Peptides against a protein of PDB entry 2AKA. Designs and how they scored, part 71

Target 1, 299 residues: chain A of PDB entry 2AKA
Amino acid sequence: MEDLIPLVNRLQDAFSAIGQNADLDLPQIAVVGGQSAGKSSVLENFVGRDFLPRGSGIVTRRPLVLQLVNSTTEYAEFLHCKGKKFTDFEEVRLEIEAETDRVTGTNKGISPVPINLRVYSPHVLNLTLVDLPGMTKVPVGDQPPDIEFQIRDMLMQFVTKENCLILAVSPANSDLANSDALKIAKEVDPQGQRTIGVITKLDLMDEGTDARDVLENKLLPLRRGYIGVVNRSQKDIDGKKDITAALAAERKFFLSHPSYRHLADRMGTPYLQKVLNQQLTNHIRDTLPGLRNKLQSQL

## One batch from the design tools (peptide; aimed at target 1 L7 L11 Q296)

Design b2_p28_2_s1 (made by RFdiffusion4, then SolubleMPNN; from b2_p28_2, 16 letters changed)
Fold by OpenDDE base, seed 1:
Structure b2_p28_2_s1 (fold): chain B 299 residues (1-299), chain A 28 residues (1-28)
Amino acid sequence: as target 1 above (299 residues)
Amino acid sequence: SEEKEKFEKELEELFKEIDELNKKLAEE
């Protein structure tokens, strides 16, 4: 059971190397959310390092297959530059940016070709996520006028797959009924069977309001439920606030908040990591029967 | 062609691993 995620990682790498990743129905988790929903912060909190591109507009412009592997050592490797070990996560960020620009060109367009990044760390659980471009409604800079639709089409290539779990990231300080993440998830998973809800920005909600009903799975029920997290603020990120300190602050937030205290043990980034590890492992196990035949039929 | 051969070999190994895992799971 412990080797199920690494097995799928090897499959992902193999198929990515031949350029056929987008058409395969591998058991995986796709991360979806609007721009500024907090997707990147969630992923960085898992690793405990700042390594994702930051900026205005669409930051993630290619799918990022992020493979977290528990290890005694800490380093990163890209599939596109095998053999190079990155120990400086700033260099990881720069490589993501460079590789993205290499494929998308100067117009800041998007490409469906994934970047495969593996991070070995003693601080992570085995977990693979596919970070997808953030949904946007407004093109910025030199982006194509139809960028919204291009992003949507790209997301649909992943989330329509039956073996794809959907990590829907929604900010609590926005109307959840209008969440882009939950909308797209509902479109492809109307019964909420494949969707895991993540609620970010709980600390930024208006005074006197809370997301308790959502987190208790009472408002918009998902079979796999919701997990609330508190990410670093943009100020904290710019100030290079330590992620460990941020995780402690997150724990304190849930424990001290009247509306969330009773849920505190089932909230926060560390709990999310555990749940996703378990969900992915179980999902791989459940899909493993017939996986070989399915993959062979798609070749 | 070399990349395809490498892929085919790797895929074969992965399929063997999948088959073995499925066998173990079926026996549980």
Scores: peptide ipSAE 0.392, ipTM 0.889, DockQ to the pose 0.797
OpenDDE base, seeds 2, 3, 4, 5: peptide ipSAE 0.386, 0.366, 0.367, 0.370; ipTM 0.889, 0.881, 0.882, 0.882

Design b2_p28_2_s2 (made by RFdiffusion4, then SolubleMPNN; from b2_p28_2, 17 letters changed)
Fold by OpenDDE base, seed 5:
Structure b2_p28_2_s2 (fold): chain B 299 residues (1-299), chain A 28 residues (1-28)
Amino acid sequence: as target 1 above (299 residues)
Amino acid sequence: SKEEEEFQKKLDELFEEIEELNKKLEEE
């Protein structure tokens, strides 16, 4: 079973090379969330490195196929520059920005053509995610006025596929009932069969409020449930707080919070990684029968 | 084309791996 995720990685790379990745129903996890929902921080916490583009507005402008591979060494590779090993994750960030700009230009436009990034690390579980542009209603810079709809159309190319799991990232300090991530998930997965909920910013909720009912799967039930996480604050990021220290603080947060203590062993970034690895592995296993015939019919 | 042939070969190899994995899973 350990080879199932790497097998799908090879399929993703092969189909990405011919520009047909978005049209195929591969077993995968798509990451969706509104602007500033904390998606980038969740992904960086998995790797334990700062490597994603930062800025105001829409930062992710192309789908990022992020392939995490457990290894004895730590380095990154891009499909578009085979043979180059990146050991400096700042250079990984710069390459994502450069490759994005090469296709989209300087107007902060978007493209549905994926970037394939593989990260080898001793600190990761095997896990593949497709990071998608953040949902927004407000164009920034030279973005076209219909950018909201362009993003939605791009997301729909992935999340409508039957074999696509959805990692819906929602901030707890906003109205969860109106979460962009949960709305789009409900639209394409009305029975909540393919959606995993992630609740960020639990530490930023107003005094006297909590997300206990959501995390206990009582408010907006999903078959695959919800996992709460605590990311680094903007102050912590600016202060270059170590991700390992942030993970310890996250654990302390859940253990010390009266509303979450009883859930603490089923919360936090390390638990989320484990669950996603297991869910993806099992999902691949369940979709393998007939996958060859299905993919051949879609080519 | 040569590129198409190389792609098809790679795809065939991956499909064979899928079938082998399916067989192993059925035997478990």
Scores: peptide ipSAE 0.263, ipTM 0.820, DockQ to the pose 0.780
OpenDDE base, seeds 1, 2, 3, 4: peptide ipSAE 0.171, 0.140, 0.030, 0.241; ipTM 0.694, 0.681, 0.638, 0.807

Design b2_p28_2_s3 (made by RFdiffusion4, then SolubleMPNN; from b2_p28_2, 21 letters changed)
Fold by OpenDDE base, seed 2:
Structure b2_p28_2_s3 (fold): chain B 299 residues (1-299), chain A 28 residues (1-28)
Amino acid sequence: as target 1 above (299 residues)
Amino acid sequence: SSALEELQKKLAELFKEIDELNKKLAAE
């Protein structure tokens, strides 16, 4: 069963080489959320390294197929530059930025062409995620005024696929009922069958408020439930705070909080990683029957 | 092209693996 995710990774790589990524219904997890919802921090916490572009406005401008592979060694590889092993994750960040700019140009536009990044690490479980551009209503720089709709159209290419699971990332310090991530998930998955909820910024909620009802799956129920996480603050990221220390602080937060203590063993980034590995593995197993014929018909 | 032939060969191998996995799953 542990070989199912690597098998799908090889399929992704093969079809990416021929430019057919956008039309394939592969079993995968798409990550969706508004700008500044904490998506990048969640992904970096899985790897334990700072490697994603940072900044104001739209950071992710191309889909990033992030393939995590458990290994005894730690390095990264891009599909577009085969044979080059990256051991410095700052260089990984720079390569993502350079490859993004090469395709999108100087206007900070978006492109539906994925970047395929594989990370080998002893600190990860086998897991593949497709990071998508953050939903926004505000164009930046020379972006077209309809950038909001361009992003939505790009997201819809992934999340409308039957075999796509949706990791909906929502910040707790905003109205969860109006979350961009949960709205788009509800649009394409009205019965909540394909959606996994992630609640970030639990540490930034107003005093006297909590997200207990959401995390207990009582407010906006999803079949696959919700998992709360605590990411590093922007100050901590700028100060290059160690991710290992941040994970320890996250654990302490849930254990010490009166509203979340009883849920602490089913919260946090490490638990999220385990759940996603299991969910993806099971989903691949369920979709394997007929997958060959479906893929062959799309060639 | 040689590149296309190589791709087709890779896909054929992957499809074979899928078929083998499906047989195992059906036997459970």
Scores: peptide ipSAE 0.324, ipTM 0.861, DockQ to the pose 0.739
OpenDDE base, seeds 1, 3, 4, 5: peptide ipSAE 0.324, 0.150, 0.292, 0.177; ipTM 0.860, 0.759, 0.841, 0.770; seed 1 fails the geometry check

Design b2_p28_2_s4 (made by RFdiffusion4, then SolubleMPNN; from b2_p28_2, 17 letters changed)
Fold by OpenDDE base, seed 1:
Structure b2_p28_2_s4 (fold): chain B 299 residues (1-299), chain A 28 residues (1-28)
Amino acid sequence: as target 1 above (299 residues)
Amino acid sequence: SAAEKAFQEELEKLFKEIDELIEKLKAE
């Protein structure tokens, strides 16, 4: 089963290369969340590198198909730049920004056309995620006044697909009942069958409050449960705090917190990565017969 | 087009690999 994710990656690349959004419901994980929910930080923590665009507004403006591949070497490749190996992850960030701007223009608009990025690293498990634009309520700068709805429509193109798992990223320091991620997930997955909850910013909760009930899957139950993570602060990111050190701090946070210590082995970024790898692998396996039949009909 | 041909070839290859993998998984 170790080759299931790479196999689907090749399918994704093939379809992307011809620009045909084939109505192929590929098994995948779409990442959804409001702006500043911590989606980008979660993804960067998987890689252990700073490589995603940052900003106060809409950062992700095109779907980013992030294909993590366990390898002895560390480098990145874009599907739109075949053969070019990136070893400097700052250049990866710049390429994402440039490629985004090339398609969306200067008005900070969005495009549904994915960017396909593959990252080889010894520090990752095989995992493919589709990072989607963060949901927003307020247009920023020269963005179209209907940008909120454009983003929602884009997200719906992914999350409505039956074989799409949803990684719903919600900050703990906000009312989870009002989580944009959980709302959209509930809309398309009312029974919570396809949704994995990620709770960020647990370290930023008000004193005397905790997300224990959520993390224990008692408040807003999802079949696939919730995983809490602690990301680097914006200050830490700006200060170039080492991700490895941040992961150690995350572990310490869960172990030392009275409300979370009993959950510590089922929390944190490394555990999340493992769970996602397993769930995606199993999901691909389960959907493979149907995928085979669909492919056969296209041959 | 060349791109379409390459796509079809890749799909054929992938289909074969998927088919073989399904059979392998059934045997496990």
Scores: peptide ipSAE 0.420, ipTM 0.895, DockQ to the pose 0.720
OpenDDE base, seeds 2, 3, 4, 5: peptide ipSAE 0.301, 0.408, 0.400, 0.406; ipTM 0.793, 0.891, 0.888, 0.888

Design b2_p28_3 (made by RFdiffusion4)
Pose (drawn by RFdiffusion4):
Structure b2_p28_3 (pose): chain A 299 residues (1-299), chain P 28 residues (1-28)
Amino acid sequence: as target 1 above (299 residues)
Amino acid sequence: ATAAFEEAMEKLEALYPDIDEAVEKIEE
């Protein structure tokens, strides 16, 4: 049903101003990743436009409820900017930065108050993700020292919930067994039943190595599987993001890599969008029947 | 906080018919 994701989108909007309540549990996907995992690039490749804040370290300092709606037209709207239509995605980036600073005292700390961004685009399938602060150790920023713990605590508030699917993003050019995202997913989902793995930067692996065993779901098995992507950034004449060329380069990569050719149809951003749309829809279908009665008791 | 909660409740009451209809369609 093309209606389930939009229905939950309305619930997310309604609960955007309702503070943390450990019992409230909407069916949704939380994006979890180490700061080096490239999780912003995954989202920007869904949208086909750069729109997320840039900076060293943390990019998301408030949870970003990103609601992507397939549309013939292309624009964005924030719940906190009633009626305004953003057509220039640089302004979208600037609004994320401004609304975040409006809330965060220190210009580097975090807040649990969400920013609710809806993007209508021909480049996207109907899909909703909640992007969360990336994990890191060295609080190299400017307040606070326990920032690693504040981030982990905020992530746990989301992912300890049973209806929260986990999109765990890890770079291929690292020790995947030591992935911050997969580790935290294991702490709350030991059976790997509600974690979807994403492996980024496959084109950056050392010469003569590959991530075939993980992509084939053999080395670190997850029921919902792994999907690999690459960010082969292409710029147009104006120096701006060209998503059609970037997706073609990603497709060429998987078709030409001897370790991945046989999986190409199950790798890449278009496929990832398809998988997330499908899994999120089925998950909502599964949880919606008990939802109304359960919510009344939890509020 | 009270006002935000009251507003959320009004939105949920307005949304319940749509949830019930979606559940009925799933059961069919």

Design b2_p28_3_s1 (made by RFdiffusion4, then SolubleMPNN; from b2_p28_3, 17 letters changed)
Fold by OpenDDE base, seed 4:
Structure b2_p28_3_s1 (fold): chain B 299 residues (1-299), chain A 28 residues (1-28)
Amino acid sequence: as target 1 above (299 residues)
Amino acid sequence: DEEALAEALKQLEALDPEIEALVAKLAA
């Protein structure tokens, strides 16, 4: 079963190489969320490295197909520069930025053309995610006034696909009913069959408030449920707080919180990674018969 | 979408023997 994700990875790479990726309905997880929802931090916590572009506004401007592969070694590879192994994850970040700028220019434009990044690590489970541009209402740089709709249209190319699972990342310190991630998910998955909710910033909620009802799947039910996480604060990031230490703090947060202690074993980044691996694997398995049948009909 | 995928896989199969092996694995 663990071989299913690598199989799909190779198919993704092959399709990307011929420019056919946009028309394919491969089993995958698309990551959606508003700006500053904590998407990048979640992904970096999976890897245990800082490697994603950071900044204000739209940071992700091209889809990033992030292929995590469990390995005895730690390095990254890009599909667009085959044969180059990156062991410095700062160089990975710079390459993402450079490759993005090469296609979009420096004016903060967007492109639907994916960047394919594979990360080998002993600290990851096999997992493929498509990180999508953050939903925004505010243009930055030379972005057109309708950038919100351009981003939305790009996201729709992924999330409307039946075989696409949706990782909806929402901050707890904002009105969840108005979550951009949950809104788009509800639009394309009205029955909540394909959506996994991630609730970030649980540590930043107002005193006396909690997201217990959400995390218990009582407020906005999703078939695949919700997982709460606690990311590093901006202060922690600026202070170069180790991700391992942050994960320990996250665990402590859930265990010590009166509203979350009973959920603690089903919360946090490590659990999220495990769940996503399992759900993606199962989803691939469930979709393979249909794909096989269609493939055989074309042969 | 699945039909489009199948066609793409067929096209890829014609381009690379390694992809052919992947297609075969998927079809198994």
Scores: peptide ipSAE 0.021, ipTM 0.582, DockQ to the pose 0.128
OpenDDE base, seeds 1, 2, 3, 5: peptide ipSAE 0.018, 0.020, 0.021, 0.015; ipTM 0.536, 0.522, 0.586, 0.519

Design b2_p28_3_s2 (made by RFdiffusion4, then SolubleMPNN; from b2_p28_3, 18 letters changed)
Fold by OpenDDE base, seed 2:
Structure b2_p28_3_s2 (fold): chain B 299 residues (1-299), chain A 28 residues (1-28)
Amino acid sequence: as target 1 above (299 residues)
Amino acid sequence: SAAALAQAQQQLAALEPEIEALVAKLAA
């Protein structure tokens, strides 16, 4: 994204100088999948910061709408706490937990009401990411008996939008044919135009098993294919293993694994970022004729 | 102003080939 940021900034500056907004209508990116599928880790790898709640079972209990905003300074703001600037991302995590608990209680309850977080950074594009509750069938704690349908309805508020790119997250150590992520993606995107398969937990597969056929797009073909990633373990996160070290370990994993070595250049978090950046860049290119016409209409 | 609008058009025209170059780079 680093190469695209200055171009987008120059475009926005050109329009702002004449009192107009460069409406790029960038796609939203929603992350969908079962509980503990690794969705939050995929999002944190995208942002390059640790700020999402962690734990066992259901962690994301409210939708998190993360608006990235390009800025000269780095800080976060919540819509529910206007005027408070967070510079420590650990405090951001604590605020997400506190605001979640305030509405849902402390016994695993859920709410469809989103948390709105803005992250200002010189290293981001103006983009919206959506972290969604993990799909589940079994209610726990204060969850309603119809928890499956409530979570589905929350997801549908976001993933039905035609400009929403869907990251369908499935763990490698589960049956892909039963992937809740792929089921919902197929329902709302039957042609696979806006779905990317993300396979997590490749490092947690049983010895002698691999996801090669999945990653080669042979088992359950997606139009945009599958990208394998290796997220940090909970132990690594608790041990403060940084994202940079995790990316190096992920690269080493794919290169050293006999079943994945030949795919290593099309796997991992950096490749996922590249693919997303490609989609965003193509979208901007396709928007340019409309922006040109907008300027001409002001003559 | 007409001058400001002309400048914005020139800036946009200069960005178009740079965006195309980036598209090509990311496609490789």
Scores: peptide ipSAE 0.332, ipTM 0.876, DockQ to the pose 0.275
OpenDDE base, seeds 1, 3, 4, 5: peptide ipSAE 0.021, 0.090, 0.019, 0.324; ipTM 0.584, 0.705, 0.535, 0.872

Design b2_p28_3_s3 (made by RFdiffusion4, then SolubleMPNN; from b2_p28_3, 17 letters changed)
Fold by OpenDDE base, seed 5:
Order: sequence, then structure tokens, then C-alpha cells
Structure b2_p28_3_s3 (fold): chain B 299 residues (1-299), chain A 28 residues (1-28)
Amino acid sequence: as target 1 above (299 residues)
Amino acid sequence: SAAALAAFLKELEALQPEIDALVQKLAQ
């Protein structure tokens, strides 16, 4: 199957150059979830590198168009600094922070203007995700008092688009029925046609509790189902625990857990990557004919 | 800007053969 994802990436780059990205209904996956839901950890686990801003509160303050490209080499490129190859992923993190601050200022405000980051790696599948600011109800520091609504409005610009798939990231150690990610997904996708559920923090659930019914798609059914993942703890991140070792621990978690053992082959970060690649490829295939016609009519 | 739009249109025109080829393969 020809690489449809790289083609759409070129279209995304072209549209970004004209400043009209938000108005285009490109086939894409928007990542949504509350603050500290584990979104950044999921994305970093795909790359196998620490490269996203870290901290308390709103970390992602601009949409991050993350284009993963399978390659023989490992490096990153930003659309805003063409020709610069980043091989140190700490420099990638710093560039995201700097480029965010350049547009939003130092007041921890948000901007709807995307950052386009392409990561080439032998360890990734072709996959494009739009990381969106984490939903919050409480402004922190010097954030605007209406920051919740600003974030919501920004998310709505993406998730309301018909060609947008929604990666809804929810922590298992919180009330899943009250998940901000699942709520916004249900609002814009009432029939659950465009939503993929990700359940994080399964390892942090209270003893004697599990998310089996959610993962089996029995509690809040999504057509595209749910995938459980186990991310590194903050202690593991601070201790520089290797992502490969964390992925092995994740696999062991699912295989050893009485409630998840039977699901283990349909759980974990590697399976999530495969599913997202397949889902995005199929979605592009289904939407490209209509997109072509729309683009031709706008020429 | 008009210049940015013109540049975009040229880039899209350059991609058109690839888009067409992919759409044709997907229709098979």
C-alpha cells in the first residue's frame, strides 16, 4: 500500500505555509485529553525519545502537528526552520518551547497557530498526530481566567471537522465516565465513529479495580474501540528509565494482570501505533477523493 | 498573502500528478 500519510504531510506543510491550516478538513488524528492524562508520554513512547515540554499545568500551548516518518536515519525537522536537522531531542524540546513562547509570549497563553514537527526514525510507523492543549478548568499562574474556554474553542476547531479522527486519552485512575477527552469526543462524535479511546495509567488503579469493561468496549462503546497503555511514571522519567525497558514492562503488565491478560495482544503502545497507522491510512484512502475534488474547486 | 497563495497553488499543481496516481491506485 503506497504511503498515503507522507502525501498528506506534504499537503499539510503546504497549507501551513499559507496560514490556513485550521480551515482545512485534512484527514488527521487530533489528540485530546485532560491535563496530566498522559498524552505527551504516549507521543514520546511512539518516537522512543523525550522531546515534548514537561511541567505542571498547560504544557502544550499551540497545536503540535507531529509527523512521524519511518526512515533509516533518526532526526527531527521543523517547518518554521527548514533545513535544520535536529538529532538531539532535548534541542527539539527547547525549540518547541521557544517557538511556543515566540508566539504566545511569556504569559503562558495559547495560540491556535500550529507548530509542524517532522520526526524521521527507524523506530516509528508513518503517523501524523495533532497534539492539542490539555483541557483544564483551573488557570495556573498568569494564565487568562478564560483559558478553559480558549482551549475548548481551539480543540473544537479540529475535532468538529468531519475528516478529523479523535484520539481521546483518558487516565484509568480517574473517573472515566467524567473523562474530559471522552466528553468532548461524545459531543462532536455522538455515534463514536471518529473516536479512538486510549486508557493510560492502568498501573495506577486501586487494588481490586480494573478498566476491563472499558477496554472490552462494553461501558462506553466506540466503533474504533479502546487501547490501554502503561506509560513511564514521572519517577521513571526523572530517573531516565529507557523507553524500550518501559515498553517491555508495559507488555509484562498486560500479560500478568488477571483482568487484562486476554486482551494483552490488543493493548500497549506498539499495538496502538499499528492501529493508528492503519486507521489513518484507511481514513486517508476514504477521504482523499473528496478532498481532491474540494481542493480542485478552490484552485 | 496573494504571493503565499500563488506559491501554494504552484506546490499543489506540482503534487497533482502524485495525487492523481494515488487516487487511481486507490480506486483499483
Scores: peptide ipSAE 0.038, ipTM 0.651, DockQ to the pose 0.610
OpenDDE base, seeds 1, 2, 3, 4: peptide ipSAE 0.025, 0.029, 0.025, 0.021; ipTM 0.615, 0.617, 0.624, 0.596

Design b2_p28_3_s4 (made by RFdiffusion4, then SolubleMPNN; from b2_p28_3, 16 letters changed)
Fold by OpenDDE base, seed 2:
Structure b2_p28_3_s4 (fold): chain B 299 residues (1-299), chain A 28 residues (1-28)
Amino acid sequence: as target 1 above (299 residues)
Amino acid sequence: DEAALKEFLEKLKALEPEIEALVAKLKA
């Protein structure tokens, strides 16, 4: 069973290499959320490295297919530059920025053409995620005035697919009923069958408030439930705080918080990674027979 | 484009036995 995710990764690479989005609904997890919801921080916490572009406004401007592969060695590879092994994750960040700018130009526009990044690490479980641009209502810089709709249309290309799971990332320090991630998920998955809720910024909630009812799946029920996480603060990121130390602080947060202590074993980034690995593996298992039949009909 | 499609089909054909073996294991 451990080989199912790598198998789908090989299919995904093959489809990407042809440039035809072969009309194959591959089992995948799309990551959705508003700007600054903490999506990129969640992905970096899985890897344990700073490797995603940083900045104000729309940071992710192309879909990033992030293929995590458990390995004895740590390095990254891009599909667009085969044979080059990246061991410096700052160079990985620079390559994402350069490849994004090569396709979108200098106008901070978006492109639906994915970047395919594979990360080998002893610190990851096998997992494939598609990081999508953050939903926004406000154009920045030279972005077109309809950028909100362009982002939405691009997200819909992924999240409308039957075999796409949705990782909906919402900040706890904002009104969850108005979460952009949960709204788009509900639009395409009204019964909550494909959606996994992630609640970030639990450490930034107002004193005397908590997200207990959400995390207990009582407020906005999802079949796959909710997982709370605590990401590094912007100060911690700027100060280059070690991600391992941040994960220890996250664990301490849940264990020490009166509202979350009883949930602590079902919270945090390591638990999220485990759940996503299991859910993706099971989802691949359920979809593979149909995928095989489609592939055979095209051969 | 035709060459890329041919290469893709060949890769898919090469993966077919592996896919079938995995599907068979999942049905057991």
Scores: peptide ipSAE 0.019, ipTM 0.544, DockQ to the pose 0.587
OpenDDE base, seeds 1, 3, 4, 5: peptide ipSAE 0.018, 0.017, 0.018, 0.019; ipTM 0.527, 0.535, 0.554, 0.567; seed 5 fails the geometry check

Design b2_p28_4 (made by RFdiffusion4)
Pose (drawn by RFdiffusion4):
Structure b2_p28_4 (pose): chain A 299 residues (1-299), chain P 28 residues (1-28)
Amino acid sequence: as target 1 above (299 residues)
Amino acid sequence: AEREEFERQEAELTTLIEEIEEEVAEAE
């Protein structure tokens, strides 16, 4: 039903101002990744526009509830900016930065207060993800020293919940067994039943190696599987993001790579969007029947 | 059948959402 994701979108809006309550558990997807995993690029490729803050280290300092709605028209709105319609995605990026600084004392720390961004676009399927601060060790920033733990604690508040599906994002040009995202997903989902794996930067692997075993779900099995993507950035005449060309380059990559051609139809951003839309819809269908009564007891 | 069940569940959740919105406005 095309209605399940929108219904949960209303619930997320309603609970945006309700502080942390360990018992509140809406069906949703949390995006988890190490800082080097390229998780921003995955989201920007869904939208087809650069719109996330840029900087060294952390890009998301507050949880971003990103609600993508397929539409004939293209615009964005923040719940905290009532009635305003953003059509220039550079301004969307600037608002994320400003609203974040408005809340965070230090210009580098984190806050649990979410920013609720809804994007209407022909480039997206109906899908909602909660983007969370990326993980890192060296607090190379400017306050606080325990920042690694503050980030991990914030991630755990989301992903320890049973109705929270985990989108674990890992770069292929690293030791996938040592992926921060897959490790934290294992700590809370040992059976791998509610983690969806995303492998980025497949085009950056060392010569003569590939990620076929992981993409075929053999090496690090997850019930919901893995999906590979690449960010082959193309810019138009004005030097701005050209998503049609970028998606074609990604399609050319999978069709031409001898290790991946047989899986090409199950790789790439369009397929990932399809999979997330499907899994999120089925998950909501599964959890909605008991939801109203359960919420009353938990509030 | 599935549509009718959903509509009932949605109406119940809408009422809850309206109550939450009222409580948040009063707290402000």

Design b2_p28_4_s1 (made by RFdiffusion4, then SolubleMPNN; from b2_p28_4, 16 letters changed)
Fold by OpenDDE base, seed 5:
Structure b2_p28_4_s1 (fold): chain B 299 residues (1-299), chain A 28 residues (1-28)
Amino acid sequence: as target 1 above (299 residues)
Amino acid sequence: SELEEFQKIKEQLDELIEQIKQQQAAAE
């Protein structure tokens, strides 16, 4: 049996080529969260490379369809520049920035037109994620004053789709009850059927506090549960700390923490990748008849 | 070319759906 995720990737590419952008109800996982919630770090940890834009303000200004494909080789390719293989992930970062600026201009505006990036790697499971702009309340620089609403409207184009799963990324060092990610997820998925919670920055919580109740799915229950992760600090990123070393430190964190040690086997970035791969695969399988019918309607 | 790609994908989907049905029937 052919891998289901790569098959859906071909559909995504084909629809993008004919100008069907955000209006696609394909089985996918949309990544949502506030600015600096740790979304980019989670995605980079999956690949094991630094490749996403960094900076102040809204970094992701277009949806990034990130197609991870398990392969014996390691390289990236963009749908907008077919035939070019990127082996330097700094060049991948620069291409994302350039392609973003090409459409949005210099004013740091947003566009709903996706960037399609495929990454082949021996270090990934097959997984497709749509990274969405981080939710913000305050415009920065030359951003339009209504940027918050523009971002919200863009997110709604994805997360309202029935076949869209939602990866809600929330930092633990902020009030989780007021998480922008969980709020938007609850708005479009009130029964918590399509939402997967990711809790970042568990290592940055105040002494004597923990997110145990959230991670045990007792505080804000989601059908698909919560997975805690520990990302590299900004100091670690600036110091070029190896992602493999960071993943080992993450494992050590969960194993050594009194509140999380009993959950350690169901926490961390590697477990998150596995869960997302399985959930997306199953979701695709369940939606295949509908997907087939939709495809037929496009012929 | 896009149409041809859609046709190929559709054929693959049809095959996969059939395989899934067969597996489900065998599991019952």
Scores: peptide ipSAE 0.105, ipTM 0.696, DockQ to the pose 0.034
OpenDDE base, seeds 1, 2, 3, 4: peptide ipSAE 0.074, 0.064, 0.089, 0.099; ipTM 0.638, 0.650, 0.683, 0.691

